# Designs tried in a protein design run: peptides against a protein of PDB entry 3NZW. Part 70

Target 1, 212 residues: chain A of PDB entry 3NZW
Amino acid sequence: TTTLAFRFQGGIIVAVDSRATAGNWVASQTVKKVIEINPFLLGTMAGGAADCQFWETWLGSQCRLHELREKERISVAAASKILSNLVYQYKGAGLSMGTMICGYTRKEGPTIYYVDSDGTRLKGDIFCVGSGQTFAYGVLDSNYKWDLSVEDALYLGKRSILAAAHRDAYSGGSVNLYHVTEDGWIYHGNHDVGELFWKVKEEEGSFNNVIG
Target 2, 222 residues: chain B of PDB entry 3NZW
Amino acid sequence: QFNPYGDNGGTILGIAGEDFAVLAGDTRNITDYSINSRYEPKVFDCGDNIVMSANGFAADGDALVKRFKNSVKWYHFDHNDKKLSINSAARNIQHLLYGKRFFPYYVHTIIAGLDEDGKGAVYSFDPVGSYEREQCRAGGAAASLIMPFLDNQVNFKNQYEPGTNGKVKKPLKYLSVEEVIKLVRDSFTSATERHIQVGDGLEILIVTKDGVRKEFYELKRD

## One batch from the design tools (peptide; aimed at target 1 T21 G47 G48)

Design b2_p24_8_s3 (made by RFdiffusion4, then SolubleMPNN; from b2_p24_8, 16 letters changed)
Fold by OpenDDE base, seed 3:
Structure b2_p24_8_s3 (fold): chain B 212 residues (1-212), chain C 222 residues (1-222), chain A 24 residues (1-24)
Amino acid sequence: as target 1 above (212 residues)
Amino acid sequence: as target 2 above (222 residues)
Amino acid sequence: PFLGYNAAFDSPYLAELLERYASY
């Protein structure tokens, strides 16, 4: 898995691959590793598939309950804290989760929290999470600027996942791409890695380690 | 080493069509190299036009299916006999599986039916309840043999239009029920030839708007 | 620890899960 999220002048970019593996077996190439909690809040999934799906879905329910009780959308801080508290209760039980909670509230603005099953909760501007995270960071860090245009930011997110998909055997399938703004998240499509790779190689003159 | 699980072999296969879905399974039940039964159905009509199979350790599979059937019953009681949708069934099964997260049901679960728009739907589950809606899925002993075949024949992976020098992919299209049944039969006959845990009989449950139909075909009995 | 999006079926994840259970 490779997931990433970063803040920039235009909001948040979230990009994830879609491969699931069971050892050496490619279980799926079409997994949705982003949960749309509400129109303003996303969760990303890395680690145990069931752990992530189950608890992030549960988180969604908690967020909805908050909205009903408080008559206000939950903050990104509070949502991430709920998840963090939950996984902390299961510390040592063997949950495997590396998640990013990304969203926008009027109070917080665009916000990203990293939450993992070790109990770590971090607020930050840039995170890559998964087995391919270092490959994604290599591209992302080299090209990241706060002042990126939305177009450039979207491309950078997509391109970083592509790099990881190329080098990490546990990442691949497609890139699911999101842009989060004050108006909510916008889905920017599913990009098949095979097609994307050749397109990028041709347009950039990159990936010269591959002949073709 | 303590191992509470057995492996009863077998293989299951789900394929979603446009307005139908199929879930098929062989009828062989085996322990190690001993055939326990040549006809032990493992694909079940659970009501509400939902068919289910949980392949792997048969004791766990049977338990899971029974629990799901009970869940369907309770759903009717609690919701004025409302039909359980396939997506809600999938969520329910996730909870059943994840409820045993730390002592899992040792099964690969597939359900098939129609979604709320009347389109064919197949959902597959890992032992602890991760799930995905897919056009096709193989599970069980011969899944590794069949799944690549399904990728090629259902999703047209690595197929290109003739004369395009590999530049144009074969377009995706739904298969007819006849095409799907043929594909299922070919899959299982091929799997039976190469895997000792697959054989004896093939039971196919076809879900349409008119209900669940069953078809049976003989497989090699070696 | 994050080797990807791990399906439990026939995975090291399942093996680890089972080992942990057996260790109890």
Scores: peptide ipSAE 0.031, ipTM 0.789, DockQ to the pose 0.109
OpenDDE base, seeds 1, 2, 4, 5: peptide ipSAE 0.051, 0.222, 0.200, 0.221; ipTM 0.681, 0.799, 0.787, 0.788; seeds 1, 2, 4, 5 fail the geometry check

Design b2_p24_8_s4 (made by RFdiffusion4, then SolubleMPNN; from b2_p24_8, 13 letters changed)
Fold by OpenDDE base, seed 1:
Structure b2_p24_8_s4 (fold): chain B 212 residues (1-212), chain C 222 residues (1-222), chain A 24 residues (1-24)
Amino acid sequence: as target 1 above (212 residues)
Amino acid sequence: as target 2 above (222 residues)
Amino acid sequence: PFLGYSSAFDSPYLEELLKRYESY
């Protein structure tokens, strides 16, 4: 798995691959590793698919309950804290989760929290999470700047996942791409890694280790 | 075997002066060889002129600090907003740690403040709640690199008066806040050069009778 | 299925950590 999220002048870019594995077995190439918690809040998934899906869905329910009780959308900080508290309660039980909670509230603006099953909770501007994270960081960090255009930021997110999919055997399938703004998240499509690879190789002259 | 503990690296350092104390920590958060964050503060103002850091597994550290902060609130509630003394805080933290003796917080805890006489105080804790008041203590990943240096520079270990043929020890004296800050900066700079889990930034909390102030210095971002 | 995630499972064993802290 490779997931990433970063803040920039235009909001948040979230990009994820879609491969699931069982050992050496590719279980799926089409897993949705982004949970749309609400129109303004996203959760990403790495680690155990069941753990992430179950508890981030549960988180969605908790966020909705908050909205009903408080008559206001839950903050990204509070949402991430709920999840963090939960996984911490299960410390030692064997949960496997590496998540990013990404969203926008009027109070916080665009916000990213990293939350994992160890109980770590971090606020930050840039995170790559998963077995392919180092490959994604290599591309993302080398090209990141706060002043990226929305177009360039979307491409950078997509391109970083592509790099990870190329080098990490546990990452692949497709890139799901999101842009989070003050008006909520916008889905920017599913991009097949195979097609994307050749397109990028041709346009950039990159991936010269592969003879086309 | 499932390991419920992580290691987020980092280093913390406390030094007590005459009428002040400092508690410093780097801001790097790491897992294995991957930097999670270059700015994740791990030294906290807990109120009542007490600063605290629990370094090691960040989740455990955060949990412990949160519990202590809650303890401070309860103390105020039960004792008509009486200020929690640093020695009482140390005892409280011992109970928090030892209460999990059989599933410990995976942290080295240091608190700093002023004692009831207005003197600088540093308390260090092992993961299960053994604590000691000391003039200085390093904790975390680079503690083994820093602590000998502190022994030499704060406690003047192995320093002798010139011309005494090594027979007269250098007298103990309190360091100024400027000297302590310099020492802390030098310690972390050196640690960053030799330890991959230390770096990015240095946050120093200085406790005086006037309150807690924070200073930030950049470290190498390797 | 597993969504490839590296966790800090290689953390030092608590016993080793305690030994270091008890040496104080």
Scores: peptide ipSAE 0.062, ipTM 0.620, DockQ to the pose 0.045
OpenDDE base, seeds 2, 3, 4, 5: peptide ipSAE 0.029, 0.227, 0.026, 0.035; ipTM 0.788, 0.805, 0.775, 0.779; seeds 3, 5 fail the geometry check

## One batch from the design tools (peptide; aimed at target 1 A20 G47 G48)

Design b2_p25_1 (made by RFdiffusion4)
Pose (drawn by RFdiffusion4):
Structure b2_p25_1 (pose): chain A 212 residues (1-212), chain B 222 residues (1-222), chain P 25 residues (1-25)
Amino acid sequence: as target 1 above (212 residues)
Amino acid sequence: as target 2 above (222 residues)
Amino acid sequence: SEREELNEEMEEILEEAGVEFYTYS
């Protein structure tokens, strides 16, 4: 798995791969590793497929309950804490999840929280999570500027996941893109690496190793 | 020491058509190198036009299917006999499975039916509730032999339009019920040839707007 | 801790039973 989310001038970019594994067995190439908690909240998934899916879906129900109770959209900080505190209760039981809670509120602006099953909870501008995280860091860190256009930022996030899908045997399938502004998240499509790789290689002249 | 799990073999297969779906499984049940039964159904009609199979440790598969069938019964009791849609059944199965997160039902489960739009639908599950809707899925012992074939023959993977220099992908025209039954039978004759836990018989459940139908085919008994 | 020991024992049981789970890693 490879997931990333980063803040910049135009808000937040979220990109994930879509591969699921059972060891060396490719279990699926078409899994959704991003969950739309609500119009302004996204959650990313890495680790145990069932733990992530189950608890992040549950998190969505908890956020919805907060809105009914408080008559107000839940903050990114509080939403990430609900998951962080839940996972902490299970510390030592073998839950396995690397997660990112990304969203926007008037009160907080663009906000990103890294939350994992160790109970770690961190606010930050840039995170890459999963077996392919270092591959995504390599491309994302060396081309990142706060002042990226929405178009360039969307591309970098996409390119970074592509770099991970290429080098990490446990990442691949397709790339799912999102952009987060104060008007909520905008889905920017599902890009199959099967075509995205060759297209990027030609248009960019990169991936100069692999023979085409 | 005591091991609460065993492996009863078997292979299951699910394919979704435009307005139908199928869930197939061999009827052989095994323990180690012996055959417990040459005919022990492993795919079930659970009502509300849903078929399901939980393959792996059979005791767990039976307990799960039994629990789900009872779940559909109570769904009617609690919701004025409302039909349980396949998507709702999938989320329900997720909770049943994740409920044993710390002592899992050791099964790979697949269900089939039609979605609310009458389209064919297949859902497959991880032992602990991870699930996704798909066009086709092979489960069980020969899953590693069959799933590649389905990616090729059902979703036309790696196949291109001849003469397009590999530029145009083979279109995703959709399979009829006849063409699907062929792929299923071929899949199981192939699996029976290469995997020692697959054989004896093949039982297919076909689901349409008219309900659930069954077809049976013999397989090699060696 | 107690939970870590119980988890380790359960992982051993699952490893011997050959149980595999879908992961994203």

Design b2_p25_1_s1 (made by RFdiffusion4, then SolubleMPNN; from b2_p25_1, 12 letters changed)
Fold by OpenDDE base, seed 2:
Structure b2_p25_1_s1 (fold): chain B 212 residues (1-212), chain C 222 residues (1-222), chain A 25 residues (1-25)
Amino acid sequence: as target 1 above (212 residues)
Amino acid sequence: as target 2 above (222 residues)
Amino acid sequence: SELEEFRKKLEEILKEAGVRFWSFN
């Protein structure tokens, strides 16, 4: 798995691969590792598939309850804290989760929190999470700037996942790409890694370790 | 050696068509190298045009299916006999599975039906309740043999348009019910030849807007 | 803990079997 999120002048880019594994078996190439909690809030999934799906769905329900009770959208800080508190209650039970809660509120602006099953909760501008994270960081850190255009930022997110998919055996399938703005998240499509690879190789002259 | 689980073998297969879905399973039940039964159905009509199979340890599978059937009844009771949608069924099954997160049901679960738009739907679950909607899924003993075949024949993976030098993929298209049944039969026939835990009989449940139809085919018995 | 040991044993059993947990690792 490779998931990433980063803040820039235009909001937040979220990009994830779509491979699920069971040991050395590729279980699926089409898994959705982003949960759309509400129109302004996303969660990413890494670790145990069931743990992530179950508890992030639960989180969505808690966020909706907050909205109904308080008559305002939940903050990214509060949403991430709910999840953090939950996993802390299960500390030692064997949950496996590495998640990013990404969203926009008027009070906070564009915000990213990392939450994992070890009880870590971090606010930050750039996170890559999963077995392919180091490969994604290699591309992302080398090209990241706060002042990226939306187009360049989207490409950078997509390109970083592609790099990870190329080198990490546990990452692949496709890239699901999101842009989070003040007006909410925008889905920027599913990009097949195979097709994307050849396109990028041709356009950039990259991936020269593969003879085409 | 501590092992609370048995393994009763078998294989299951789901394929979603445009306006139908199929869930199939062999009828062999084994323990180790002994055949317990040559006809033990493992694919069930659960009502509301939802068919279900939980393949692996039969005791766990039966328990899970029973719990889901009860859940369907309770849903009708609570919602004035409203039909349970396939997506809601999937969520319910996730809760059933994850409720035993720390002592899982030893099963691979697949359900099939129609979505709210009348399109075929197949959902696959791991033992603790992660799930995905897919066009096809094989589970059980011969899943590793069948799934690559399905990737090629249902999802047209590694198929390209002639004359494009492998640059243009074959376009996705829905298969007819006849084509799907043929694929299922071929899959199980092939699996039976290569895997001792698959054989005896094949039961196919076909879900359409008109209900659930069952078909049965003989498989090799050795 | 006894619970953790039990969980680990079950995970080992499941890893050796054909039915495995899906992972987003």
Scores: peptide ipSAE 0.372, ipTM 0.876, DockQ to the pose 0.651
OpenDDE base, seeds 1, 3, 4, 5: peptide ipSAE 0.388, 0.379, 0.320, 0.374; ipTM 0.877, 0.871, 0.865, 0.874; seeds 1, 3, 5 fail the geometry check

Design b2_p25_1_s2 (made by RFdiffusion4, then SolubleMPNN; from b2_p25_1, 13 letters changed)
Fold by OpenDDE base, seed 4:
Structure b2_p25_1_s2 (fold): chain B 212 residues (1-212), chain C 222 residues (1-222), chain A 25 residues (1-25)
Amino acid sequence: as target 1 above (212 residues)
Amino acid sequence: as target 2 above (222 residues)
Amino acid sequence: SALEEFREKLEKILEEAGIRFWSFN
């Protein structure tokens, strides 16, 4: 798995791969590792599929309850804290979760929190999470700038996942790409890694270790 | 060492069509190298046009299916006999599985039916309740043998348009009921030849808007 | 402890059972 999120002048880019594994077996190439909690809030998933899917869906329900009770959207800080508190209660029980809660509120602006099953909760501008994270960071950190255009930022997110998919056996399938703005998240499609690889290789002259 | 789980072998297979879905399973029940039964159905009609199978440890599978059937009854009771949708069923099964997260049901679960738009739907679950909607899924002993075949024949993976130098993938096309049944039969026939835990009989449940139809075919009995 | 041993055994069983994992660190 490789998931990433980063803040830039145009909001947040979220990009994830779609491979699931069971041991050395590729269980699926089409997994959705992003939960659309509400129109302004996304959750990413790495670790145990059931742990992430169950609890982030639960989180979605809690966020909706907040909206109903408080008559306003939940903050990214509060949503991430709910999840963090929950996983902390299960500390030592064997949950496996590496998550990013990404969203926009008028009060906070574009915001990213990292939350894992160890109880770590971090606010930040750039996170890569998963077995392919180091490969993603290699591309992302080398090309990241706050003043990226939306187009360049989307490409950078996609390209970083591609790099991870190329080197990490546990990452692949496709890239699901999101842009989060003040108007909410926008889905920017599913990009097959195989097709994307050849396109990028041709356009950039990259991946010279593979002869086409 | 104490192992609370058995393995009763067998294989199950779900395929979603355009306006139908199929869930199939062999009828062999085995422990180690001993055949317990040559006819033990493992695919069930659960009502509301939902078919279900939980393959692996048969005791866990039976327990899970019974719990789900009860859940369907309770849903009807609570919601004035409203039909349970396949997506809601999937969510319910997730809760059943994850409720035993620390002592899981030792099963691979697949359900099949029609979605709210009348399209074929297959959902697969891991033992702890992660689930995904897919066009096809094999589970159980011969899943590793069958899935590559399904990827090729249902999802047309590694098939390319002629004359495109392998750069253009073959477009996806829905298969007919007859084509799907043939694929299922061929898959299980092949699996029976290569895996000792698969054989004896094949039950296929076909879900359409008109209800659930059941077909039975003989497999090799060695 | 007996509980820890059981957990380790359970984890192995779960791996064998085909728990889906989205690889994390």
Scores: peptide ipSAE 0.341, ipTM 0.883, DockQ to the pose 0.364
OpenDDE base, seeds 1, 2, 3, 5: peptide ipSAE 0.349, 0.346, 0.356, 0.328; ipTM 0.856, 0.858, 0.863, 0.874; seeds 1, 2, 3 fail the geometry check

Design b2_p25_1_s3 (made by RFdiffusion4, then SolubleMPNN; from b2_p25_1, 15 letters changed)
Fold by OpenDDE base, seed 2:
Structure b2_p25_1_s3 (fold): chain B 212 residues (1-212), chain C 222 residues (1-222), chain A 25 residues (1-25)
Amino acid sequence: as target 1 above (212 residues)
Amino acid sequence: as target 2 above (222 residues)
Amino acid sequence: SALEEAYAKRKALLEEAGVRFVSFN
C-alpha cells in the first residue's frame, strides 16, 4: 500500500494505490483506500483492511452524529481525535491502522492529521503511509513546493504513487486521486498503473530501468 | 494443542452480470484427506434476492449464514418488511464478521444479488469483514487457480484487440447468463482436475429480478 | 497482559489454521 497527502497553496492532494494483499496473494487491484466521510473530509487506509474499513466507517457515523448534534461540520482535528482515542482504547489488542484524515473546515482551513494504531496523532503538511511510503517520499519530497499549481500538484501526487507502485510489490493496481479545496473534495479519477506507467515513461523519459 | 478451526475445503465463485448475478459452489465437504460428503450445499438463498456462501470451516460458515438470515428477519421486523438491499446486507455481514475480530470465523464469504439499480452485484469478505464489490470473485481451496482465469475471461485482462500489437485492450462488456454459467462450469471442472478439495457436484444460484434459480451439475468424484 | 497474551495465542492459532486477512500494507 501507498497512500499520500500533502498541503499546498491550492489545498490538499490525496493519492492512493488500490492493491490489497493477503500474504503473497494479490487479493484485489481495485480496492478503495479512501473513505469519503463527508463532502469536506476524507480518510485514507493502510494496514489491516477490516480494521481500516470498519473503524473509518464508524468514524464517519460519529462525524455525522456530531453534525446533527452540533449543527455544524466536525473539525478535522476533532474527527482525527475521535479515531485516535478509539484506537488507543484498543492498544495492544492488535489493530493495524495507518490513517490520514484530510479535510477542510472554515475554522482550520485545509488540514491533514496522521493517525495510527500505536496511538500516534500528528498534524502535518506532508505524509506518505504504507509499505511504499519511502518510494513515494523519494519523488514527492524531491518535487514538492508550497507554490505548486493545482495541475502540478495533482500530477505530483499521482506520480509519487506510480513510483511506489513500480518499486513496492505491495502497491499497484491504480491511483485514486483527490483534490480537497474549501469547496470540498474533488475526485480526479482512477488511473490504471499499467497505462499510466507507459505514458509517463514516454513523456518523461523516466523509468529507464524498464525497456519498452 | 487445541485448534478450534477446521478446513472443510471446497470452492465458491461469484460473477455479476448486467442484470443478474451468480454464486456457485462445489458440494464436496472434506476433513483432511477424507470426504465427509459429496453433496453438502454451501450456497444459500437468504431471502430478499440475496444469495450467500461462507467457505472454509463449515461450522463457522453455517453459523455466519444463520446469523445473517436472522439479521434479515430482524431487518424486516424493524423496517416494515422493507427489502434489504445488497449493499446494506454487505454492511451487516461486515459487522457480523468484525464482531469476532479477535476470534474470527474461518471463512471466505461471498454474497451476490442485484443492487438498487437492478445491476448484478458480488461482494467478497475476508474472515474479519473487509469487503469489496467486484464483478467476480473466487474463494476457497481453488481460488488461486480460478481467479486468474476469471480475470482473463470476465475482466478481459491481458486481452488485446487483434492487429493492435498489444496497444489496444479488449473492451469490457457484460456477459450473458449463458456465458457466465459456461465460465463457472469450466472453472469448476478445471479446479476439480487440479485440487483434491474440489469436486462431486456444482450448485449454481442465479439471481435475477424474477428471483433465485438453482442449477446443479455433476463434477468428478475422484 | 493476560489479554495481550490471549490475543497473541489466538493469532497464532489463526495463522496455524491458515487464516489469511486482507491487508492494505
Scores: peptide ipSAE 0.410, ipTM 0.861, DockQ to the pose 0.840
OpenDDE base, seeds 1, 3, 4, 5: peptide ipSAE 0.313, 0.371, 0.375, 0.300; ipTM 0.861, 0.844, 0.846, 0.847; seeds 3, 4 fail the geometry check

Design b2_p25_1_s4 (made by RFdiffusion4, then SolubleMPNN; from b2_p25_1, 15 letters changed)
Fold by OpenDDE base, seed 5:
Structure b2_p25_1_s4 (fold): chain B 212 residues (1-212), chain C 222 residues (1-222), chain A 25 residues (1-25)
Amino acid sequence: as target 1 above (212 residues)
Amino acid sequence: as target 2 above (222 residues)
Amino acid sequence: SALEEAAAARARLLEEAGVRFVSFN
């Protein structure tokens, strides 16, 4: 798995691969590793597929309850805290979760929190999470600027996941791409890695370790 | 050594068509190298045009299916006999599985039916309740033998249009019920030849808007 | 403890059972 999220002048980019594994077996190439919690809030998944899918869906329900009770959207800080508190209650029980809670509220602006099953909760501007995270960081850190255009930021997110999919055996399938703004998240499609790789190689003149 | 689980072998397979879905399973039940039964059905009609199989440890599979059937009954009671949708059924099954997250059901679960638009639907689950809607899925002992074949024949993976130098993929299209049944039969016939835990009989449940139909075919009994 | 041993055994069995991972670290 490789997931990433970063803040920039245009909001938040979220990009994830779609591979799931069971040992050496590729269980799926089409896993949805982004949970759309509400129109303004996203959760990403790494670790146990069931743990992430179950509890992030549960989180969505808690966020909806908050909105019904408080008559306003939940903050990214509060949403991430709910999840963090939940996983902390299960600390030592064997949950495996590495998640990013990404969203936009008028109060907070664009916000990213990292939450994992060890009880860590971090606010930050850039996170890569998963077995391929170091490969993604290599590309992302080398090209990241706050002043990226939306187009360049989307490409950078996609390109970083592609790099990880190329080098990490546990990452692949496709890239799912999101842009989060004050108006909510926008889905920017599913990009098959097999097709995307050759396109990028041709356009950039990159990946020269592979003969076309 | 503590091992509360058995393994009763077998294989199951789901494929979604345009306006139908199939869920198939062999009828062999085995422990280690001993055949317990040559005809023990493991694919069930659960009502509301939903078929289900939970393959692996048969005791866990049976328990899970019974719980789901009870959930369907309760749903009707609580919601004025409203039909349970396939997506709601999938969510319910997730909760049943994840409710035992720390002592899981030792099964691969597949359900098949029609979605709310009348299109074929297949959902697959891991032992702890992660689930995904897919066009096809093999589960159980011979899943590793069958799944690559399904990738090629249902999803047309690694197939290209002739004369395009591998640049144009074969277009996706729905398969007919006859084509799907053929693929299922070929899959199980092949799996039976190479896996000792698969054989004896093949039961196929076909879900359409008109209900659930069952077909049975003999497999090798060796 | 017996509980820890049982938990470890279940974890190994689950891996063999095909629990899906979206690999983390």
Scores: peptide ipSAE 0.326, ipTM 0.842, DockQ to the pose 0.349
OpenDDE base, seeds 1, 2, 3, 4: peptide ipSAE 0.321, 0.371, 0.369, 0.313; ipTM 0.844, 0.821, 0.823, 0.844; seeds 2, 3 fail the geometry check

Design b2_p25_2 (made by RFdiffusion4)
Pose (drawn by RFdiffusion4):
Parts: structure tokens; sequence; C-alpha cells
Structure b2_p25_2 (pose): chain A 212 residues (1-212), chain B 222 residues (1-222), chain P 25 residues (1-25)
């Protein structure tokens, strides 16, 4: 698994791979590692497939309950804390999740929270989570600028997940892109590495190792 | 010490057509190197046009299927006999499985039917509730032998239009019920050849708008 | 930017050594 989310001039970019594993067995290449909590909230998934899916779906129900009760959209900070505090109650039981809660509120602007099953909760501009996180950091960190165009930022996020899908035996499948503005999240497609790799290699001239 | 889990072998397979779906499984039940039964059904019609199989530790598989069938019963009781859609059944199974997160049903579960649009649907589950909707899925002992074949023959993976220099992928035309039954039978004769836990019989449940039908085929008994 | 070295999630394994295994991301 490789997931990333980063803040920049144009909001937030979220990119994830879609591989699921059972050890060295590729269980699936078409899993959805991003959950749409609501029109302005996204959650990313890494770790235990069932723990992430179950608790992030549950988080969505908790955020919806907050809106009915408070007659107001839940903040990114509060939403990430609900998950953080839940997971903390289970500390030591073996839950396994590396998670990012990304969203936008007029009160907070573009906001990213890293939340894991150790109970760690961190606000930040850039996060890469999962077995492939370092591979994504390598490409993302060396090309990141706050002033990236929406187009360039979407590409960097996509390129970074691609780098991870190539080098990490446990990452791959396809790339799912998202862009977050004050009008909510915008889905930017599912990009199969099976075609995305060769296309990027030709157009970019990178991946100069692999023989084509 | 006591081990609450065992392995009863068996292999299951699910393929979704445009307006149908199938869930197939061998009828052999095993413990270690012995055969407990050559015919012990492992794929079940649970009502509301849903078929399911929970393969792995059979006691757990039975308990789960029994609990789900009772779930559909109560769904009708509590919701004015409303039909349980396959998507709703999948989320329900997730909660049943995740409910035992800390003592799991040791099974790999697959269900099949039609979605609300009448299209074929297949769902497969992780032991603790992780699930996705798919075109096809192999589960159980021979899953590692069969899933690659299905990626090739069902979803046309790695196949290209001849003479297109590998540029044009083989189109994703869709399989008829006849073409699917062929792939299923071939899959199980192959699995029976290479995996010692697969054999004796093959039972297929076909689901359409008209309901659930069953077909049976003998397999090598060695 | 505010950047952190994130932890890699633990890999989950089934309680019983058999063909059925937990799915991980």
Amino acid sequence: as target 1 above (212 residues)
Amino acid sequence: as target 2 above (222 residues)
Amino acid sequence: PTRYDTKVPATLHAPYDGSVQYWNY
C-alpha cells in the first residue's frame, strides 16, 4: 500500500494505490483505499484491510451524526479525533491502520491529519503512509513546491504513487487521484499502472532502468 | 494445547455475467490427508436470490452461513418483507465477520446474485469483513491456482489484439452463461489435477432474474 | 512544509496457518 496527501497553493492532492495483499499473494488490484466521508472529507487507508474499511466507514456515520446534531459540517480536526480516540481505546488489541483524514472547512482551510492505530494524530502538509511510503516520499519530496499548479500537483501525486507501485512489491494496481478545494473533493480518475507506467516512461523519459 | 481452528479444504469459484452469476464449489470435505465426505454441499441458496459460500474452517463457515440466513429472515420481519439487495447483504456480512474481529470466523466468503439493476454481481470477503465487488473470484485451497486463470480468461488480462504490437488490449466482451460454465468446469478439473484437497464433485449454483438453479458434475476421486 | 516520518502499519496475519489469510493494504 502507498498513500499520500499534500497541501499546496491549490488545496490538497490525495493519491493512493489499489493493491491488496495476503502476504506475498496479490489478493486484489482493484481495491478502493480512499473513502468519501462527505463532499468535503476524504479518508485514506493503509494497514489492515478490514480494520481500515470498517472503522473508516464507521467514522463516516459518526460525522453524519455530528451534522444532524449540530446542524453544521464536522471539522477535519474533530473528524480525525473521533477516529484517533476510537483507535486509542483499542490500543494493544492489534488494530492495524495508517490513515489520513483530508478535507476543507471555511474555519480550517485545507487540512490534513495523519492518524494511526498507535494513537498518533498529526496535522501536516505532507504525508505518505504505507509499505511504499518511502518510495513516494522520494519522488514527492524532491519535486514539491507550495506553488504547484493544480495540474502539476495532480501529476506529482500520481507520479509518486507510480514510483511506489514500481519499487514496492506490496504496492500497485492502479492510482486513484483526488483534488480538494473549498467546494469539496474532485475525483480525478483511476489510472492502471499497467498502462500508466509505459506512458509515463515514454513521455517523461524516466524509469530509465527498465528495458522497453 | 487446544486449537479452535481446523482446515477442511475445498475450493469455491464465483463469476458474474451481464444478467446472471454463478457460485461453484467442489463437494469434497477433508481433514489432513483423509476425506470426510465426497459430497458435502458448501454453496447455499440463502433466499432473496443470494448464494453464498464461506470456505476454510467448515464449522465457522456453517455458523456464518446459518447466521446470515437467519439475518435475511429477520430483515423481512423488521422491514415489511423487503428484499435484501446483494449490496446490502455484503455490508451485513461485513458486520457479521467484523463482529468476531478478535476471534474470527476462519473463512474466505463469496456471495453472488444480481444487483438492483439486474446485473450479475459477485462479492468476496476477507476473514474479518474486508470486502469488494468483483467480476470473478476464486476462494479456498486452489484459489492460488485458479485466480490467475480467471484474470486471464474472464478479464482478459495480458491479452492483446493480435498485430496491434501489443498496443490495443483485448476488448472486454462479456461471457454468456454457457461460456462461464465451461470456464468453471475447466477450472475445477485443473484444480482437481494439481491440488490434493480438490475433487469428488462440483456443484454450481446459477442465479438469474428467475431464481437459483443447480448443476452437478463428477470430479476425479483420487 | 510540515512533514513527518510516518509509521508503517503492522501486517496482520490469520490466527491459523492455512490457505485463508487476512487481507492487508

